# Peptides against a protein of PDB entry 6J07: the designs that were tried, part 22

Target 1, 107 residues: chain A of PDB entry 6J07
Amino acid sequence: GQRGWFCGSVSQDLRQFWVAEGGTISDPRAADFLFSCDASHPDTLRIYQSLDYIEDNATVFHAYYLSAVANAKIKNSVALGHFILPPACLQKEIRRKIGSFIWEQDQ

## One batch from the design tools (peptide; made by RFdiffusion4, then SolubleMPNN)

Design b1_p12_2_s2 (from b1_p12_2, 4 letters changed)
Fold by OpenDDE base, seed 2:
Structure b1_p12_2_s2 (fold): chain B 107 residues (1-107), chain A 12 residues (1-12)
Amino acid sequence: as target 1 above (107 residues)
Amino acid sequence: KRKEEVEKILES
């Protein structure tokens, strides 16, 4: 089973999709996946400030990943790595190097 | 999943 934590910025629909696909919801310390839609949300900021994150043992993903999976004909065609959600302070540099984030692009 | 994935993106 897959355990996920969700920032308050994530809609109930996406949470329900996670559960419908067999996932469970847990606190961030026990979670295998951390989902957020807002790097500036207080819930997400607390993750970035946690020891697990500071010690490079945690990664936050944009919850749009779940929407992409839901809409994809082949679930495995959606690469989780494209949905890494870094702290806001790093996003400008990342955009300069690799372009706009996938959740910012036109669908 | 590790924060190092973000570092790889910054280095690419």
Scores: peptide ipSAE 0.021, ipTM 0.566, DockQ to the pose 0.079
Fold by OpenDDE base, seed 3:
Structure b1_p12_2_s2 (fold): chain B 107 residues (1-107), chain A 12 residues (1-12)
Amino acid sequence: as target 1 above (107 residues)
Amino acid sequence: KRKEEVEKILES
């Protein structure tokens, strides 16, 4: 199954979409997917501090991915890898190298 | 899960 954890920064609508698509919601350690809309949110910060994340066994994704999937014409046209949400301390350098994140382009 | 593992799940 697809188990997801959601930061408090993620809207209830996106959580409901996840469940409607067959996903379940779990704690971070049991989750297959970790979703957040805010790298500075306390919930997300706790993920970044966890051993799973430090040991590269966890990845946080921006929940905008779910919105993109919902609106995509082709189901597999949205690449999850483009929605990795790194810690704030790394984002500036990433933007310098590859440009703004996808979730920032519509802002 | 790691990025690559998650992507495999989505592609399956």
Scores: peptide ipSAE 0.021, ipTM 0.555, DockQ to the pose 0.035
Fold by OpenDDE base, seed 4:
Structure b1_p12_2_s2 (fold): chain B 107 residues (1-107), chain A 12 residues (1-12)
Amino acid sequence: as target 1 above (107 residues)
Amino acid sequence: KRKEEVEKILES
């Protein structure tokens, strides 16, 4: 399905795009997709603290993914895996190993 | 959903 949860850090425009593409908006427990623009936002922090996340049954994605999809010529050319939004405590090490995140490159 | 499962959903 296309049930998505959105952190308060995500703009209404991106939420509207999600719905326009056939998605619905739900609470985090029911959602198949979790979107955020800020790993330090209280909404996102609560996800990271949840049992589902700690048990590796949940993934948070940066909502910039939706912008990339909207601008892509080929619908399936945008890889969701490149938009994983890890907790702030892990981001520095990730940048050291693989470079800056995609959403940071286009800001 | 785990990353792998979510990606499979998008592909379907």
Scores: peptide ipSAE 0.022, ipTM 0.558, DockQ to the pose 0.035
Fold by OpenDDE base, seed 1:
Structure b1_p12_2_s2 (fold): chain B 107 residues (1-107), chain A 12 residues (1-12)
Amino acid sequence: as target 1 above (107 residues)
Amino acid sequence: KRKEEVEKILES
């Protein structure tokens, strides 16, 4: 099953797309996928502060992934790994080494 | 919830 949690920063349209594609919405503890559009949003910050995240048992993804999937010609052409949303304190260093995040390029 | 685990599930 596809259980997802959504930060308050994620639009209702993207949430609806998730459900339309067969996903369900749950609390962070039960969710298989954690989506956010803002690493500084209080909802997302609480995830980063959780034991699951600190112990590397949780990953936050940028919700733009769902938009990319919706617009992709090939369903499996969008790599989820490219949409990891790290804490704000790490993003500058990542940009220096890898470049701008996909959601910053296309949004 | 781990990245690698989640991606593996999506690919299956």
Scores: peptide ipSAE 0.021, ipTM 0.552, DockQ to the pose 0.035

Design b1_p12_2_s3 (from b1_p12_2, 5 letters changed)
Fold by OpenDDE base, seed 4:
Structure b1_p12_2_s3 (fold): chain B 107 residues (1-107), chain A 12 residues (1-12)
Amino acid sequence: as target 1 above (107 residues)
Amino acid sequence: EREEVVKLIEEA
């Protein structure tokens, strides 16, 4: 199934949308998807410091993905990979290479 | 874009 973990930085509305779409909420170790709105939030930092993340077995996604899905007119038109949320220390370099993140852009 | 993000994360 679709098991998701949510950082405390994620609104209840987005969590509710996840559940409404058939997802369940779990702890990060059991989750298939990790969502956050803040790479510097303590919850997210704990993910980045975990062995699963260090060993490339975990990926954090920006929860704005869920908002994009909710607003999309075509199912599956939103690419999850565009919403990878890297640690803060890497974001400046990434922006230099690919530009601003989707969640930072005005719609 | 997605591929480039992954590369940057893995190489850092």
Scores: peptide ipSAE 0.034, ipTM 0.655, DockQ to the pose 0.095
Fold by OpenDDE base, seed 5:
Structure b1_p12_2_s3 (fold): chain B 107 residues (1-107), chain A 12 residues (1-12)
Amino acid sequence: as target 1 above (107 residues)
Amino acid sequence: EREEVVKLIEEA
């Protein structure tokens, strides 16, 4: 299925888009996709501390992915892997190696 | 870019 969990940092508009595209909203344990806009938000921090995440059974994605999908001119042109949201402690080093994240480039 | 991000995260 297409079950998603949303951090409190994600707007209701993006949640509504997810549902409009056929997704459902669930708790993080049942979700197939975890969305957040803030790696430092308490909700997201709890995900990073969970056994599912520590054991590499969960991945957090930046919810800007949904905005990119909504605005895409070509179907299936948005790669989910470009929107992996790592913990804050890793972001600075990642930026040094590959540059700014996609969700930061339009700011 | 995607592969680089995945590699860095998986290696941490």
Scores: peptide ipSAE 0.037, ipTM 0.661, DockQ to the pose 0.081
Fold by OpenDDE base, seed 3:
Structure b1_p12_2_s3 (fold): chain B 107 residues (1-107), chain A 12 residues (1-12)
Amino acid sequence: as target 1 above (107 residues)
Amino acid sequence: EREEVVKLIEEA
């Protein structure tokens, strides 16, 4: 199954969409997918400080991915990898390399 | 693109 953890920064609507698509919600250690809308949120920071993340066994994704999936015309056209949410300390450098994040382009 | 992001994270 698809087990997801959600930062407190993620709206209830996106959480509900996850469940509607067949996902379940779990604690971060059991989750297959970690979703956040704010790299600076305490919940997300706790993930970045966890052993799983430090050992590269965890990835945080921006929950806007779920919104993109919900609005996609073609199934499977939204690549999860484009929604990796890096720690705040890396975001400026990443933007220089690949441009603005997808979740920022409509802001 | 996404691979570039991963590399940057891994090198941190």
Scores: peptide ipSAE 0.033, ipTM 0.653, DockQ to the pose 0.097
Fold by OpenDDE base, seed 2:
Order: C-alpha cells, then structure tokens, then sequence
Structure b1_p12_2_s3 (fold): chain B 107 residues (1-107), chain A 12 residues (1-12)
C-alpha cells in the first residue's frame, strides 16, 4: 500500500480521502508521501529540519493534490510534481521563476 | 516547470 504522513494543517476530509483510495497513515519516517497545507506549520518545519529531508530523501507535497485528484475527470491527469511544497524561504524565488503555485490559484 | 522547482530546491 501507499504510506502517507499528514501535517496537522491537513483537514480530516483529505485524510479520509487518502484512506478511501487505499492509503494508510504513518509517521513521517515510514511514509512514502508527506502531505502539508502549510510550509510554516510546526509539523512541516520539523520535516524540513529532519535528516531525511536534508539528505534529499524526503519531499513534502501540498495536500491540495488530493483535492485535485478527487475532482479530476481523467485519472492520472494530476501531476504530483506540481504540488511540491518547498520551505517558505524558497517560495519567493520559485514563484518568481515559475509563477504562482497551483494551490494558490483560483481561490 | 516541475524540473525547475526541483532544481531550485536542490541548489538552495
């Protein structure tokens, strides 16, 4: 199965969707996917400070990915790579290069 | 776009 960790910033609805789609919830060390809705949340900050993240063995994704998947008309049409959630200190430069993040659009 | 994000993160 797919193991996911969730920041406290992620709603219970999105967590339930993950489980409904066959995922399980685990601690961040065991998780294959790390989801957050807030790069500045203490839970997410601890991920950025972890050895796994520092050694480039972990990636945080914005949980809006799950909402996009839930609403997608074509399965597999939602690209996970568009939902990488970088630390706040990098977002300004990234946004300057590629534009607003997908979770910031249409809201 | 995806590759640009990854590259920027890795280079920081």
Amino acid sequence: as target 1 above (107 residues)
Amino acid sequence: EREEVVKLIEEA
Scores: peptide ipSAE 0.034, ipTM 0.652, DockQ to the pose 0.091

Design b1_p12_2_s4 (from b1_p12_2, 6 letters changed)
Fold by OpenDDE base, seed 4:
Structure b1_p12_2_s4 (fold): chain B 107 residues (1-107), chain A 12 residues (1-12)
Amino acid sequence: as target 1 above (107 residues)
Amino acid sequence: KKLEEVKKILEA
């Protein structure tokens, strides 16, 4: 499906892009995709604390993915997997092992 | 559509 939930940290422009591309906006429980621009935002924190997330049945993606898709010149050149947004407590460890996140590199 | 990229990756 194309149901998406958006943290309050996500701009209206990105939400509108999602809808323009055929997506719909729903609550987290009904959503197929969860987007956020801030792992520390209260909305996102509630996702991380949810049973669905804890049981690995949910994934939060950085909404910058949508911006990357909008600006992509090569079809299928943007990989959603590169935009997984983990809790802040894990990000430091991930950066130590893998490096900076894509949304940080493009800032 | 560009969102097809999402579907492709997640097989949703």
Scores: peptide ipSAE 0.030, ipTM 0.614, DockQ to the pose 0.029
Fold by OpenDDE base, seed 3:
Structure b1_p12_2_s4 (fold): chain B 107 residues (1-107), chain A 12 residues (1-12)
Amino acid sequence: as target 1 above (107 residues)
Amino acid sequence: KKLEEVKKILEA
C-alpha cells in the first residue's frame, strides 16, 4: 500500500512530497509506512509503546529518507533499511557499532 | 514512481 503516517516532527514539505508521489496519509494503525524526524517526539514515543511495535509488526523510518529519494542520482541507490529510526535508548549503541545515522551526517 | 521503489525495497 501507499498509506503513510507522519509524526508531528516531519515538515509539511516532506508530507507534500509523499502525497505528490501518490501516497496517502493515515493513522498509524492503518499505515504501511511510519515516518518521523525525532525519536523523542511524543507522537513517535506513542508508536514505540504500541502493541504493533512491541510485537514487531511496525517499523519507524526517518523521514529524511524521502528527501534522499527525491534527490537520488542513481535509481535504487537509497536503501530504506538504512533509515530505520530506533528508540533513543538504542541509538547510542547502534552508533557505536555501525557509525552515525545517515540523517545525522547531512545535517 | 518513487513510492513504488520504496515498496520494492520493503518487499524484497
Scores: peptide ipSAE 0.029, ipTM 0.612, DockQ to the pose 0.029
Fold by OpenDDE base, seed 1:
Structure b1_p12_2_s4 (fold): chain B 107 residues (1-107), chain A 12 residues (1-12)
Amino acid sequence: as target 1 above (107 residues)
Amino acid sequence: KKLEEVKKILEA
């Protein structure tokens, strides 16, 4: 689907890009994609605490994915899976095993 | 469980 939910941490520019590409914006329960730029934002924390997320039926993605798509030289070359945004409590271990997240590399 | 799932997806 093309329905997306956005944490308050996501800029209006990225939201507008989503809509320009044919997406719509909905509440998190109806959304096919959940976007955030901050795992500690109250909006995102509510997602992590939801039954859907606890039961592994929901995934949060870093909204930087949309920026990467907008700037990609080759269409469909950006992998959504590289932008999974896990809870803060898991991020240290992930960085030790896999390396820094893509959205952190240019910071 | 969640950590292992994320690792698998990110490593693929």
Scores: peptide ipSAE 0.031, ipTM 0.622, DockQ to the pose 0.065
Fold by OpenDDE base, seed 2:
Structure b1_p12_2_s4 (fold): chain B 107 residues (1-107), chain A 12 residues (1-12)
Amino acid sequence: as target 1 above (107 residues)
Amino acid sequence: KKLEEVKKILEA
């Protein structure tokens, strides 16, 4: 399915794009995709603290993925894996090893 | 563990 949960940090435009592309909006437990624009937002923090996330059964993605898909000439050219949004406590080390996140580049 | 998994995915 294409069920998505959205943090309060995600704009209504991106939510509308998700629905326009055939997605539905659900609670985090039922969602196939979890989207956020802020790892420090209370909504996202609750996801990181959930059993599903702790047991590696959930992944949070930066909602900028949807913007990238909307603007891409070839939709399949946008790799979802590049938009994984980890907890803030891990981001510094990730940037040191891999580099800046995509959503931090095209600002 | 979580860090290593993310690194592998992002490096691909």
Scores: peptide ipSAE 0.030, ipTM 0.619, DockQ to the pose 0.064

Design b1_p12_3_s1 (from b1_p12_3, 6 letters changed)
Fold by OpenDDE base, seed 3:
Structure b1_p12_3_s1 (fold): chain B 107 residues (1-107), chain A 12 residues (1-12)
Amino acid sequence: as target 1 above (107 residues)
Amino acid sequence: WKELREKYLKLQ
């Protein structure tokens, strides 16, 4: 499916890109993809606290993925797995093991 | 969140 939920931290431009590419916007329960730009945003925190997420039936992706797709020469070359946005409590450990997240490398 | 951590690392 192409149903996406967006945290309030995601720009309108990225939301519009999603729709332009054929996606639709839905609530988190119906969404196939969950996008956020801020793991500490209240919207995203509610996802992390949801039963679906706790039971590992949901994944939050950083919306920078959409920017990467928009700018990529080959759309399918961008790996969605590189854009998993974990809760803040895991981020420090992940950075120590695999380095900075992709969305942090250009700041 | 151990399972989520492992999931993330495996996808890299």
Scores: peptide ipSAE 0.031, ipTM 0.640, DockQ to the pose 0.167
Fold by OpenDDE base, seed 2:
Structure b1_p12_3_s1 (fold): chain B 107 residues (1-107), chain A 12 residues (1-12)
Amino acid sequence: as target 1 above (107 residues)
Amino acid sequence: WKELREKYLKLQ
C-alpha cells in the first residue's frame, strides 16, 4: 500500500503531492512509509524510540524524496534508498563513510 | 543502531 506518516517538519506541499500521487496519510503504526525533514523533530524522535523502529521493522525517509520524484521525468528513477533518514547519533559516522546526504547536497 | 547503520550503508 501507499499509506504514509508525516512528521510535522514536512511541508503541506509535499503531503499534498503524496496524496495527489495516490497516497494516503495514516498514523505511524499503520503507515507503509514514514517521512520526515528533521531527525531532531519530536515527532521523528518518537519514531526512533518506538519498538517497531528499534526492532528494525520501520524506516524513516527524508521527505525530500517526494520533491525529487516530483521533479524527475521518470518517477522510478529516484532511488528511495538514498533518502533513508537515520537518527542523529548515526549521521556523523555515515557522512564520514559515504559523504553528505543527498538532501543536504540539493538544498 | 549498529545494524541500522550497516543496513543504510548497504542501500547506498
Scores: peptide ipSAE 0.031, ipTM 0.638, DockQ to the pose 0.169
Fold by OpenDDE base, seed 4:
Structure b1_p12_3_s1 (fold): chain B 107 residues (1-107), chain A 12 residues (1-12)
Amino acid sequence: as target 1 above (107 residues)
Amino acid sequence: WKELREKYLKLQ
């Protein structure tokens, strides 16, 4: 299934793209994919604090993934794994090891 | 969080 939950930080345009590509929108518990544009948004923080997330049964992705897919000539060329959005407390360490996140590179 | 960090790194 392609059920997605969206943080309030995600624009309506990206939500509409998700639906246009065959996705549905659901609550976090039912969702297959969790999208956010802000690791510090209250909606996203609730995900990070959830039992599913703590037990490593959930992953939050940056919604910029959807924008990247929309702009890609080959949709499958965009790797979802590059868009994992970790909690803010981990981002500094990850950035030191891997570099800037893909959604930050055009800033 | 440590486990999450390790998994993230493995996906890169």
Scores: peptide ipSAE 0.030, ipTM 0.635, DockQ to the pose 0.170; fails the geometry check
Fold by OpenDDE base, seed 5:
Structure b1_p12_3_s1 (fold): chain B 107 residues (1-107), chain A 12 residues (1-12)
Amino acid sequence: as target 1 above (107 residues)
Amino acid sequence: WKELREKYLKLQ
């Protein structure tokens, strides 16, 4: 299914796009997808601290993925895997190894 | 976090 949870950092426009594409909005425990625009936002931090996330049963994605999908006719391809939003403590190391995150490049 | 990092890198 397409049950999504959204951090307060995500705009209403992106939430509306999710619903328009057939998604539903739910609490994080029921959600299939977790979207955030800020790894340091309190809502997202609570996800990172949850048992589901700690036990590797949840993944947070940057909501810019939805914007990329909405404009997919302009972009060559949109891969969800490129939009994994890791905790802040890992981001610097990841950037050093694979470069800047896609949402940082295209914004 | 080590496993999470490895998971992320494998998906890129």
Scores: peptide ipSAE 0.031, ipTM 0.635, DockQ to the pose 0.170

Design b1_p12_3_s2 (from b1_p12_3, 5 letters changed)
Fold by OpenDDE base, seed 1:
Structure b1_p12_3_s2 (fold): chain B 107 residues (1-107), chain A 12 residues (1-12)
Amino acid sequence: as target 1 above (107 residues)
Amino acid sequence: WKELREKYLRLL
């Protein structure tokens, strides 16, 4: 299935794209994909604090992934892994290792 | 958060 949860930080346009592509919107516990645009948003923080996330059974993705897919000539050319949105406390360290996040580029 | 850091890097 294609069940997604969306942080309040995600625009309605991106949510609509998800649904248009065959996805459904669900609560985070049932969702296969968790999307956020803000690691510090209360909705996203609740995910990071959840047992599923702490036990490494959940992953949050930056919703910019959906925008990238929508604008890509070949949809599968956009790697979901590049859009993993880590907790804010880890981002600086991760940037030191891999560089700036894709969603931060040109912004 | 060490495991989460490694998870992130593995998926890239």
Scores: peptide ipSAE 0.084, ipTM 0.717, DockQ to the pose 0.169
Fold by OpenDDE base, seed 2:
Structure b1_p12_3_s2 (fold): chain B 107 residues (1-107), chain A 12 residues (1-12)
Amino acid sequence: as target 1 above (107 residues)
Amino acid sequence: WKELREKYLRLL
């Protein structure tokens, strides 16, 4: 199934969309997908510091992915990989390589 | 953090 964990930074609307699409909400350890809107939020920081994340068994995605999916004209056209939310300390370097993150655009 | 960089780049 699609089990998701949500940082406190994620709106209730996006959480509800996840459930409406057939997802369930779980704790981080059981979740298949970890969503956050803020790499500096304490909830997200705890993920980055977790053993699962350190051992590369977890990935945090920006919850804007769900908004993109909701607004997509073509089903399955949104690439989840473009919404990986790295720790704040890595973001500047990544922006230099690939440009601004998708969730930072249109602002 | 090198591992995290590689992870991000691999998944793009």
Scores: peptide ipSAE 0.082, ipTM 0.715, DockQ to the pose 0.172
Fold by OpenDDE base, seed 5:
Parts: C-alpha cells; structure tokens; sequence
Structure b1_p12_3_s2 (fold): chain B 107 residues (1-107), chain A 12 residues (1-12)
C-alpha cells in the first residue's frame, strides 16, 4: 500500500484517482508521498518547515504527476522524479538550469 | 537549501 498526503491545493479528482489506484490518504508524517499543486500554499509550507523535510527525509511532488499517470497510455513514460516540487525560493534557479517544470509545460 | 537543491537534481 502507498500512503499519500495531499495539500488542500490538490483537486478531489486527483485524490480519488490515488485511492482508485490502491493508495491511501494519511497525515504528512505517515505518508510515503506528499502531493501539492502550490509550493506557496500554507499546507505545503508547513511541510517545507517540518523537521522531516529539513532533514531531507521528505519530498513534495506536484500532484500533476497523478494526472500524467492517469493519461500514461497517451503520454510518454512518467518519471516521478520530474515532478519534485521544490520550495518557491529554489524554483527560479532550477528553471534556469533545467527549464520550466513539467506541470508548467503541460498546463 | 543547498542540500535540497542537490536532492532535486539527483532525482531528475
């Protein structure tokens, strides 16, 4: 079983897809996967400020990953690593190095 | 944030 936490910025449809695929929804500390659509959302900011995240024991992913998985038969292979959602303060620097994030390209 | 930046790049 895969345990996921969802920021309030994530739609109910994506949450339902996660559950339909066999996932469960849990609090951030119990979750194996943390999903958000907004690095500036208060829920996500709490994650970035948490001890687990500061100690590099947690990773936040953009929930658009789930949309990509849902459409995997149409799209190319979906790599979870491409959907890491870094804190807002790092995003500009990262974009300069690797280009726009996938969730920004496909939306 | 240096550690987080490196983490991000390693996972891409």
Amino acid sequence: as target 1 above (107 residues)
Amino acid sequence: WKELREKYLRLL
Scores: peptide ipSAE 0.083, ipTM 0.713, DockQ to the pose 0.171
Fold by OpenDDE base, seed 4:
Order: C-alpha cells, then structure tokens, then sequence
Structure b1_p12_3_s2 (fold): chain B 107 residues (1-107), chain A 12 residues (1-12)
C-alpha cells in the first residue's frame, strides 16, 4: 500500500485526495511517502533532523505533486522526482543549478 | 547535505 505522512502545512483537500487514490495516512516512521508544503514548517524540520533522513533513507516531497496528479489527464505523466522538497538551506543552491522548483512556477 | 544534493539531482 501507499503509506503517507503529511506535514501540518498540507491542506486537508490534498490529504483527502491521497486517501481517495488508495493511500493511507501514517506517522513519519511508518510512512513510505512524506509530504509537505513548507520546508520550514516545524513538522518538516523534524523530518530533516531525523536519523532516517540524514542517512538518506527518507525523502520529503512537496504536496503540490498531489495537486499535479489530480489535474493531470494522464495518470503517470507527473514525475514524483520533480517534487522532492529539499531543506530550505539547500534550495537556493539547487535553484541556481536547475531553476525554480515546479511548485513555484506559474504563481 | 552534500549527499542530499546529489540525491536530489539523481532523482530529477
């Protein structure tokens, strides 16, 4: 199954979409997917500080991925990898290399 | 964090 954890920064609508698509909601330790809309939110910061994350055993994704999936005409046309949400301290460097994040576009 | 940067780039 799809076990997901959600930062408090993620809307209830996106959480409900996750469940509607067959996902379940769990605590971070049990989750396979970690979603956040704010790298600086305390919930997300706790993830970044966790041993699992530091040892590269966890990944945080921007929850905008779920919105993109919901709006996509083709189910698998949205690449999850484009929605990796790095810690705030790394985002500036990453933007210099690849440009603005997908969730920052069209705003 | 260097490893994390590489992880990010690998998954793009």
Amino acid sequence: as target 1 above (107 residues)
Amino acid sequence: WKELREKYLRLL
Scores: peptide ipSAE 0.080, ipTM 0.714, DockQ to the pose 0.102

Design b1_p12_3_s3 (from b1_p12_3, 5 letters changed)
Fold by OpenDDE base, seed 4:
Structure b1_p12_3_s3 (fold): chain B 107 residues (1-107), chain A 12 residues (1-12)
Amino acid sequence: as target 1 above (107 residues)
Amino acid sequence: WKELRKKYLEKL
């Protein structure tokens, strides 16, 4: 299924795109995909603190993924794995090893 | 990061 939860940091436009592509919007517990634009947003922090996330059963993705898909000539060319949004406390370490996140590269 | 990618794979 394509059930998604959206942090309040995600624009209505991206939510609408998700629905237009066949997705539905649900609460975090029922969602298959969790989208956020801000790892420090209270909504996202609640996800990181949830039992599902702590037990490695949940993943948060940066909603910029949806924008990338919308702008891609080939929709399947955008890899969701590049848009995993880890907690802020882990991002520094990841940047040190892998480099800047894809949603930061145009800044 | 490798563990995070495993989470991604679970969604496929």
Scores: peptide ipSAE 0.028, ipTM 0.620, DockQ to the pose 0.071
Fold by OpenDDE base, seed 2:
Structure b1_p12_3_s3 (fold): chain B 107 residues (1-107), chain A 12 residues (1-12)
Amino acid sequence: as target 1 above (107 residues)
Amino acid sequence: WKELRKKYLEKL
């Protein structure tokens, strides 16, 4: 499905793009995709602390993915996996292994 | 990172 939840850190423009592309907006538990622009935002922190996330049944993606899709010449050419937004405690280790996140590079 | 990729694949 295309049900998405959005952290308060995500702009209205990106939310509107999601809807324009056929997505709907729902609460976190019903959502197929969770979008955030800030791993430290209270909304996102609540996701990380939820049972669904702790049990590996939820994934948070950086909403910059939607911007990348909007700007891409070829539909479906943007890899969602590059936009996984992990908790802050894991980000440092990931950067040490694979480098900066894509949304940090394009800012 | 491997665990994160696993989560990604489940969303496809």
Scores: peptide ipSAE 0.029, ipTM 0.618, DockQ to the pose 0.073
Fold by OpenDDE base, seed 3:
Structure b1_p12_3_s3 (fold): chain B 107 residues (1-107), chain A 12 residues (1-12)
Amino acid sequence: as target 1 above (107 residues)
Amino acid sequence: WKELRKKYLEKL
């Protein structure tokens, strides 16, 4: 599907890119993709607290994925799995084991 | 979704 939900932390530019690529914007329940730029944003926290997420039926992706896709030189070269945005409580452990997230590397 | 999450978490 092409339905996406966006946290308020996501810029209008990235939302517009999503729509320009054929995506639509929907509520989290109907969305095929959930995008956020801030695991601590209230919108994203509500996702993490939802039954769908708790039951492992939902995944939040960092919206930087869309920026990476927009800038990619090779079609389909950007792996969505690298952009999973876990809750803040898990991020420190992940960084210790596999390093900084992709969206943090250019800071 | 679940599959993507599992794949990512397997890197831990």
Scores: peptide ipSAE 0.028, ipTM 0.614, DockQ to the pose 0.102
Fold by OpenDDE base, seed 1:
Structure b1_p12_3_s3 (fold): chain B 107 residues (1-107), chain A 12 residues (1-12)
Amino acid sequence: as target 1 above (107 residues)
Amino acid sequence: WKELRKKYLEKL
């Protein structure tokens, strides 16, 4: 199954879409996917500061991924890897190297 | 954060 955790920054619509597509919602420890719309939200910050995350056992994705999937004409055409949401302290450097994040481009 | 930076760069 697809178990997801959602930061408080994620809208109810996106959560409902996740469930409609067969996903379930769980706490971060049990989740296979972690979604957030704000790297500075307290919920997300707690993830970044967790031992699991620091040890590279967890990845946070921007919830805009779900919007992209919903709007995609071809299923599986949306690459989840493009939606990795890094901590705010790393975002400026990442933008310099690879450009603006995909969720910023389509906003 | 240096280690995190490496990890994220590798995932890109």
Scores: peptide ipSAE 0.025, ipTM 0.596, DockQ to the pose 0.185; fails the geometry check

